# Designs tried in a protein design run: peptides against a protein of PDB entry 5EIB. Part 358

Target 1, 366 residues: chain A of PDB entry 5EIB
Amino acid sequence: VDLEPGTMDSVRSGPFGQIFRPDNFVFGQSGAGNNWAKGHYTEGAELVDSVLDVVRKESESCDCLQGFQLTHSLGGGTGSGMGTLLISKIREEYPDRIMNTFSVMPSPKVSDTVVEPYNATLSVHQLVENTDETYCIDNEALYDICFRTLKLTTPTYGDLNHLVSATMSGVTTCLRFPGQLNADLRKLAVNMVPFPRLHFFMPGFAPLTSRGSQQYRALTVPELTQQMFDSKNMMAACDPRHGRYLTVAAIFRGRMSMKEVDEQMLNVQNKNSSYFVEWIPNNVKTAVCDIPPRGLKMSATFIGNSTAIQELFKRISEQFTAMFRRKAFLHWYTGEGMDEMEFTEAESNMNDLVSEYQQYQDATAD
Target 2, 366 residues: chain A of PDB entry 5EIB as posed
Amino acid sequence: VDLEPGTMDSVRSGPFGQIFRPDNFVFGQSGAGNNWAKGHYTEGAELVDSVLDVVRKESESCDCLQGFQLTHSLGGGTGSGMGTLLISKIREEYPDRIMNTFSVMPSPKVSDTVVEPYNATLSVHQLVENTDETYSIDNEALYDICFRTLKLTTPTYGDLNHLVSATMSGVTTCLRFPGQLNADLRKLAVNMVPFPRLHFFMPGFAPLTSRGSQQYRALTVPELTQQMFDSKNMMAACDPRHGRYLTVAAIFRGRMSMKEVDEQMLNVQNKNSSYFVEWIPNNVKTAVCDIPPRGLKMSATFIGNSTAIQELFKRISEQFTAMFRRKAFLHWYTGEGMDEMEFTEAESNMNDLVSEYQQYQDATAD

## One batch from the design tools (peptide; made by RFdiffusion4, then SolubleMPNN)

Design b2_p30_7_s4 (from b2_p30_7, 16 letters changed)
Fold by OpenDDE base, seed 1:
Structure b2_p30_7_s4 (fold): chain B 366 residues (1-366), chain A 30 residues (1-30)
Amino acid sequence: as target 1 above (366 residues)
Amino acid sequence: AAAERRAAREAELAKENEKKREERELLEEL
């Protein structure tokens, strides 16, 4: 789905364009112009019914519909505005199904638009209320991984998208292979989301490999475990050492010893015990899939629900507040039928979310 | 052709990003 036809042509012409049904390509003509309000109230609102018709058709073809997975950017107008409109409409129609998102967070380092803080804040407001699980994929973290870890002097969108793809493949492993931990989206939510609003995840992946370098590193389980918990491997731009893990899931892939995985996972928890809440029992879950990812002997994917994610929201909030105090570009949103109060409500809800994370960070076992 | 289109789009995005950074810096000075 896109409000621009050119993006759909790029998907169709891509190496996997044929995996999608032609009738499932829904696109507009005008685009959102990087404006959330265009995506949510005007251009996106005109297209949403056509998307919902496709969603219904595909849902009816499912033997067992678990829920929905949306991949979108929060910095743009289409992914943010129309994406959150779609989430809302799907939630209304399928209230008993899981809403999962892969939400790409904007960064000033990799910023496509000046109004990203508005689009992101307005999107987060919707995601807090209407999603069950949100993987926070931060363009800043992706850039820093590419630059610092992968030693790419000029990271490309291809390099960033490779990391996103590896992460998405990792976190969905349990859904795609039978007999795994978190074999369904609801079970993932039960294991990862102790509080309904606190459903924003820090993903991480090991080994980190560039698209051009098939590093045949013979990684060991200890190395994978250490890398997976390294702050530098987090695909959200927050340091887990500045917060506490509420819950963690680790997904190992490849031929390895389950015993060795369990030992290393216990060791990393014990070494980092100060970074876990003590009042959530069994808050670390581990899965091992014997099927490695393509081109790797083994991998580990991390899913963290950490109070450190508040750093990401604080960054967006600070940028939002700086623009909003100046009333910068507000007329672009209000001109599309948006109320200025929605900015204040979105800011408030995001600040409340930050406060909730801080409360649980500071909470002790009674 | 797909690599060239990506490179062209990345170059266009880089130019747009630079312009948007300049617009943001200008907005911070206001």
Scores: peptide ipSAE 0.013, ipTM 0.353, DockQ to the pose 0.023
Fold by OpenDDE base, seed 3:
Structure b2_p30_7_s4 (fold): chain B 366 residues (1-366), chain A 30 residues (1-30)
Amino acid sequence: as target 1 above (366 residues)
Amino acid sequence: AAAERRAAREAELAKENEKKREERELLEEL
């Protein structure tokens, strides 16, 4: 789905474009112009019914619908505005189904779109209320991984999207291979989300290796485990050492010893015990899938629900507040039928979310 | 073809961002 036809043409003509039904390509003509309100109230609102018709059709074809998965950017108008409209409409129609998102957070290091803080804040407000699970993929963290870890001097959107794709493949592993831990979206939510509003995850993927070092790297369970818990490996621009993990899931793929995985997962928890909340029992879940990802002998995917994620929301809030106090560009949003009060509500809800994360960070066992 | 289309989108996004930067500078001067 896109408000621009050129995006859909790129997917359709891609190496996997044939896996999608032609009728499932829904697109507009005018775009959102990086305006959330244009995506949410005007251009996106005109297209949303056509998307919902496709969603209904595909949902009816499912023997057992678990839920929905959206991938979108929070910086742009289509992914943010229309994406959150679609989430809201799907939630209204399917209130008992899981809503899962991969939400790409804007970064001034990657994009100079001035209104990204508005689009992100307005999107986060919707995600807090209408999603059950949100994987926070920060373009800043992706850029830093590409630059520092992968040794790419000039990271491209192609390089960033490769990390996103690897992560998405990793976190969905349990859904694709029956009989594993977190084999459905609901079980994942139950295991990962102890508090309904605190459903924002920091993902990570291992191995991440520079092209020059790939030939020298031995892929081992200890090395995967170490990299997966490294602060520099997080795909959200927050330091897990500045917070506490509420819950963690680790998904290993490849032929490895289950015993060795359990030993390494226990060791990393014990070594980092100060970074876990003590009042949530059994808050680390581990899954092993014998089927490696393509081109790797083994991998690990990390999902962390950490109170450190508040750093990401604080960054967005600071940028939002700086623009909103000046009433900068508000007329672009209000001109599309948005109320100025929705900005204040979104800001307040995001600040409340930050406060909630801080509260649970500071909480002790009774 | 896929690499060229990515490059084209990156170039389009860069142009949109530049236009918005110019609009911001113009609004900060007012």
Scores: peptide ipSAE 0.007, ipTM 0.306, DockQ to the pose 0.026; fails the geometry check
Fold by OpenDDE base, seed 5:
Structure b2_p30_7_s4 (fold): chain B 366 residues (1-366), chain A 30 residues (1-30)
Amino acid sequence: as target 1 above (366 residues)
Amino acid sequence: AAAERRAAREAELAKENEKKREERELLEEL
């Protein structure tokens, strides 16, 4: 789905364009102009019914509908505005189904869109209420991984999207192979989300290796486990050491010893015990899939529900507040039929979410 | 073919970044 036809043509002409049904390409003509309100109230609102018709048709063709997965950017008007409108409409029609998102967080290092803090804040407000699980993929973190770890001098969105693709492939492994941990979206939510509003995940993928070092790197379970828990490997721009893990899932792929995985996972928990909450029993889940990812002997994918994710929301909130206090660009949103009160409500709800994460970070076992 | 697709994506990305810069300049002029 897009409000610009050019993006759809690029997907359709791409190496995997043929895996999508032609009738499932829904697009507008006018675009959102990086405006959440255009995506949510005007251009997106005109297109949403056509998207819902496709969603219904595909849902009816499912033998067992678990839920929905949306991939979107929170910085742009289409992904943020129309994406959250679509989430709301799907939640209204399918209240008993899981809503999962891969939400790309904006970064001033990657994008020149000045209104990204508005689009992101307005989106997070909707995601808090209308999603069950959200993978936070931060363009800041992706850029830093590309530059520092992968040794790319000038990271491109192509390089960032490669990391996104690896992460998405990793976190969906359990959904694609039978008999795994978190084999369905509801089990994932039960294992990962101890409190309904605290459903924002910090993903990570290992191995991450520069092209120059790939030939010299051994792939071992200890190295995967160590890299997976490294703050520099997180695809959300927060340091897990500044918070506490509520829950963790680790998905190993390839031919490896389950015993060695369990030993390394126990060792990393013990080494980092101060960074886990003690009052959630069995809060670390591990899965092993014998099928490696394409081009690797083994990998590990990390999913963390950490109170450190508040650093990401604080960054967005600070940028939002600095712009909103000046009433900068508000006329672009209000001109599309948006009320200024919705900005204040979205800011408040994001600050409440930060406060909730902090409360559970500071909570002790009684 | 992979190098050409990379160059095409880099050109598309440059165009998208230029569009975002133009949108920012337009937003700063308003």
Scores: peptide ipSAE 0.006, ipTM 0.318, DockQ to the pose 0.020
Fold by OpenDDE base, seed 2:
Structure b2_p30_7_s4 (fold): chain B 366 residues (1-366), chain A 30 residues (1-30)
Amino acid sequence: as target 1 above (366 residues)
Amino acid sequence: AAAERRAAREAELAKENEKKREERELLEEL
C-alpha cells in the first residue's frame, strides 16, 4: 500500500514482485507530502476502504488468522498517517486479533524531512492505543550500526533496509517455523507485554554483516549471546544499561547445542542482573530454530521490552516540542482538518508513556 | 473529561494486566 504509485511499481518490478498478488497492490496518486494529516484524514482516508476490502479478502482466505502485521515509517506521511488510520480501522473490524507493527522511527541523521517529529509523535499516540506489539526500528540506531559497526562511511537506505530485513526475519522466526516458543502472536504478546501500554520492543540482531560482505565470520553461541545483548546491536537508539528489561526473548537460529544456549543465556542474565526487573519472574524466554538464515551458519535475534526505550520517545518529544512551540509548519496539518489539540494530546500521551516506563524502572519488589 | 478518560483507561489497563499475568503463569506451568 502506498499513496504514491512509483513505490508500488518499484516493488512489482523488483526480484520478488511476483510473490505478491497483483490485486493486493493498492495505491493513490497524490501522495501524502510527508504530512501525517494527509495520510490520516484526506488522501489516506480516500484510499483506506479499498485497502480494507483487500484485507477482508485475505483474512477470509486464512485458515487461522492470528492477527495483522504492518510495516511502516513514522517519519513520512503515508506510513505514519495512513498506516495509523489502517491500524485503527483494522482494530475496529477485528478487535479480537493481534495488531503487530514494525515501526521505523525517524532520525535527523538519515532524513532532511523537517516535519518528522510531528508525524512520529502523532503516530506513537495511535500505536499506544491500537497496537498490541510494536517493534521499534530506529533509523538513528541503524545509521549508527552502519557507520560504527559496519564501517560504512556513507550509509545508504539500502544498508539500513538490510538491517531492517534481518531484524524482521529474526523476530518472525518463531511464527514461520513449527514447534517454537512464541509460535503465535498472542503467545508472544503474553510473554513480552506485562503491561498493555508498554508494548514497544527494542530488537537486536547478531551477527551484524554488511551487504556484499563476502566473508561471514562464524560466531560461537557465547559470541552471539554477548553481541545480542550489546547496546551496539540494538535496532532502537537507546542504551539498555540506562533502564531495566521487563521481558526479553532470544531467538537463536542454526545448528547449536540447546544446553550451551541455556548456559550462555543464564550467564548473560546473571552478569547483567542489575538491568532486569526482579519482580517479573522468568522474564527471559529462549527459542532455538535449527534452520539458519540464508548465508549464515547461525544467528541470534533479540527482542527486549526495556524501560530504556523511553530515551527514544524523549528524543522525539524534544524535537516535537521545539517545533510545536514555534508553530512551525502547523498550518500544513490544520489545513487538512486537524486541530492543535490533537498535537497536545499526542505529546501528552507520549510523555505519559515515558513516565510509565520510568515508574516501572524505579519499582522495587515489595 | 481527560482525568475521567485516564482513570477509565488505567482501570482497563489494570484488568488487562491481571489477565495477561494469569495467562503468563498458565503458560509457565505448561
Scores: peptide ipSAE 0.000, ipTM 0.274, DockQ to the pose 0.021; fails the geometry check

Design b2_p30_8_s1 (from b2_p30_8, 12 letters changed)
Fold by OpenDDE base, seed 1:
Structure b2_p30_8_s1 (fold): chain B 366 residues (1-366), chain A 30 residues (1-30)
Amino acid sequence: as target 1 above (366 residues)
Amino acid sequence: MLKRPKHHGARKVLPSDEVYTDIIEINVGD
């Protein structure tokens, strides 16, 4: 789905263009211009019914629909505005189905789009209310991984998207291979989301290797486990050591000893016990899939529901507040039918979410 | 007209290698 036809042409002509049904390409004539309000109330609202018609047809073709998995950017106008409109409309039509998202968080390190804090804040407001689980893929973290860990002097979209793709492939492993932990979206939500609003995940992946170095390092289970829990391997720009894990899922892929995985997972939990809440029993789940990812002998993917995710939301909120206090660019949103109150409501709800994470961080076992 | 800033971050996530039989994947471009 896109408001810009040239984007669809790029996907269609790309190496994966053939995996999509031609009729599942829905596109507009005019892009959202990095304006959430254009994506949500004007240009996106004109296109949403055409997307819903495709969603209905795909839903009717499913023997058993678990839910939806939406991938979008929160910095742009289409991914943010139209993406959240779609989430809302799909939730209205399919209230009993799981809404999962891969939400790409904006960063000033990777984009000069001045209005990204507005688009992100308005989107997070919608995601809090209308998603069951959201993987926070932070462009800040992706950039820092590429630059610091992968030693890329100038990270490209290809480099960032490679990390995203590896992470998405990792977190979806249990959905794709039968007999795994969290084999459906509902089980994932039950295991990962102890509180309905606190459904924002920090994903992580190991090994983080550049395309040129992938061939040579046989990682061990201890190395994978250690890297997977390292803040430098997180796809969200927060330090887990500044918060507490509510829940964790670890997904190992490749031929390895389940016993060794369990021993290493126990060891890492014990070493990091101060970074877990003590009042959620059995809050770490581990899966092992014998099928390695393409081009690797083994990998580990991390899913963390951590109160440290508030650092990501605080960053966006600070950027939002600095713009909103100046009324910077507001006329672009209000001109598309938004009220200034919707900005204040979105800011408030995101700050409430931060406060909720802090409350559960500070909570002790009674 | 604000020049469209050159976005340098991840915008287009490639779908997973496998389509789930019972999960509808929606990719919204930017």
Scores: peptide ipSAE 0.443, ipTM 0.758, DockQ to the pose 0.197; fails the geometry check
Fold by OpenDDE base, seed 3:
Structure b2_p30_8_s1 (fold): chain B 366 residues (1-366), chain A 30 residues (1-30)
Amino acid sequence: as target 1 above (366 residues)
Amino acid sequence: MLKRPKHHGARKVLPSDEVYTDIIEINVGD
């Protein structure tokens, strides 16, 4: 789905363009211009019914619809504005289905789009209310991984998107292979989301290895486990050491000893016990899939529900507040039919979310 | 005394070629 036709032509002409049904390409003629309100109230609102018709048709073709997975950016006006409109409309029509998102968080290190903090804040407000689980993929963390860990001197969108794709493939492993832990979206939500509003996940992937060191790196269960819990491997720009894990899932892929996985997962939890809440029993879950990802002998994917995710929301809130206090660019949003009150409501709800994470971080077992 | 996190043991499942087709994926452009 896009408000611009040119992206759809790039997907169609790409190596995977034939995987998608031609009728499932829905596109507008006028882009959102990096404006959430244009994506949500005007250009996106004109296109949303055509997308919903495709969603209904695909839903009718499912024998047992679990829910939806939406991938979008929170910096751009289409991904943020139209993406959250779609989430809202799908939630309204399918209230009993799981809404899962892969939400790419904007960063000034990756994009010069000045209004990204507005688009992100307005999107987070919608995601808090209308999603069951959201993977926070932060462009800042992706850039830092590419630069520091992968040793890429000039990270490209292609390099970032490779990390996103590896992460998405990792977290969806349990959904694609039967009998796994979290084999459906509802089981994932039940296991990962102890409180309804606290459904924002920090993903991570291992191995992350620079091209120059690939030949020297042994892929072992201890090495994967250690890297997966390293703060530098988190796809969200927060330090898990500044918070506490509410819940964790680890998905291992490849031919490995389940005993060795269980031993290493026990060791890493015991070593990091101060970074877990003590009042949620059995809050770490592990899956092993014997099928490795393409090009690797083994991998591990991390899903963390951590109170440290508040660092990401605080960063966005600080940027938002700095612009909103100046009323900078507000006329672009209000000109699309948006009320200034919705900015204040979105800011408030995101600050409430931060406060909720802090409350559970500081909570002790009675 | 911090209660030791109880491990849920890893479930090994055999790969089956049956993909659960019951999830609708929506990709929204930027």
Scores: peptide ipSAE 0.435, ipTM 0.763, DockQ to the pose 0.164
Fold by OpenDDE base, seed 5:
Structure b2_p30_8_s1 (fold): chain B 366 residues (1-366), chain A 30 residues (1-30)
Amino acid sequence: as target 1 above (366 residues)
Amino acid sequence: MLKRPKHHGARKVLPSDEVYTDIIEINVGD
């Protein structure tokens, strides 16, 4: 789905363009111009029914629909505005289905789009209410991984997107291969989301290795386990050591000993026990899939529900507040039929979410 | 000061070619 026709031609002509049904390409004539309100109330609202017709047709072709998986950017007007409009409309029509998202968080290090804090805050407000599971993929973290860990001097969108694809492939492993832990979206939600509003996940991937060092690195279960819990391997720009894990899932891929995985997972939990809540029993889940990812002998993917995710929301909120107090660019949103009150409601709900994460971080077992 | 790459919207990379039979994947552009 896109509001710009030129992006669709690039996807169709790309190496993966033939994977998608031609009829499942829905596109507008005019882009959202990086404006959430254009994506949500005007240009996106004109296109949403055509997308819903495709969604209905695909839903009718499913023998057992679990739910939806939406991939969007919170910085751009289409991904943020139209993406959250679609989530709302799908939730209205399919209230008993799981809404899962891969939400790319904006960073001033990656984009020069000045209004990204508005688009992100307005999107997070919608995601809090209308999603069951949200993977937070932060462009700040992706850039830092590319630069610091992968030793890329000038990270490209292609380099960032490679990390996104590896992460998405990792977290979806249990859904693609039978007999795994969290084999469906509902089981994932039950295991990962102890409180309905606290459904924002910190994904991580191991190994992250620079091209120059790949040939010298032996991949071992202990090294994968250690890297998977390292803040430098997180795809969200927050330090897990500044919060507490509510829940964790670890997904190992490749031929390895289940016993060795369990021993290393127990060791890493014991070593990091101060970074877990004590009042959620059995809050770490482990899966092993014998099928390695393409080009690797083994990998580990991390899914963390951590109160440290509040650092990401605080960063967005600070940027939002600094713009909104100045009424900077506000007329671009109100001119598309948006009320100024929706900004204050979105800011309030995101601050409430931060407060909820802090409350559960500070909670003790009575 | 690392020069910010001036490139427009992050092209979403789709997950691997295995369509989940029971999950509808929606990719929204930027």
Scores: peptide ipSAE 0.408, ipTM 0.750, DockQ to the pose 0.171
Fold by OpenDDE base, seed 4:
Structure b2_p30_8_s1 (fold): chain B 366 residues (1-366), chain A 30 residues (1-30)
Amino acid sequence: as target 1 above (366 residues)
Amino acid sequence: MLKRPKHHGARKVLPSDEVYTDIIEINVGD
């Protein structure tokens, strides 16, 4: 789905354009212009029914619909505004299905779009209410991984997207290969989401190796386990050591010893025990899939529900507040039919979410 | 000064390998 037709033509002509049904390409004539309100109330609202018709048709073709997986960016107007409109409309029509998202968080390190904090805050407000599971993929973290870990001097969107694709492939492993832990979206939600609003995940991937070092490192289960819990391997720009894990899932891929995985997972939990809540027993889940990712012998994917994710929301909120106090660019949103109150409600709900994460971080077992 | 990449829309290429029979995937562009 896109409000810009030229983007769709580039996907269709791309190396993977043939994997999508031609009829499942829904596009508008006018882009959202980096404005959430255009995506949500005007240009996106004109297109949403055509997308819902495709969603209905695909839903009718499913033998057992578990739910939906939406991939969008919260910085742009289409991904943020129209993406959250679609989530709302799908939730209204399919209230018993799981809504899963891969939400790209904006960063001023990656984009020069000044209104991204507004688009992100307005989007997070919708995601808190209308999603069951949200993978927070932070452009800041992706950039830092590319630059610091992968040693890319000039990270490109292609380099960032490669990390996103690897992470998405990792977290969806249990859904794609039968007989795994969290083999459906509902089981994932039950294991990962202890409280309905606290459904924002910190994804991570291992191995993250620079092209120059890849040839010389033997991938081992201990190294994968150590890397997946390293803050430098997180796809969200927060330090897990500044919070507590509510829940964790670790997904190993490749031929390895289950016993060795269990031993290493126990060791990393014991070593990091101060960074877990003590009041959620058995809050770490481990899966092993014998099928490695393409081009690797083994990998590990991390899914963390951590109270440290509040650092990401605080960063967005601080940027939002700095602009909103000056009423900067608001006329672009109000001109599309938004009220200034919707900004205040979205800011409030994000601050409430931060406060909820802090409350559960500070909670002790009685 | 690291030149910030100017270009919109990190095209998330979903890993194309296995179609979820029971999950509808929606990609929204920017």
Scores: peptide ipSAE 0.427, ipTM 0.767, DockQ to the pose 0.177

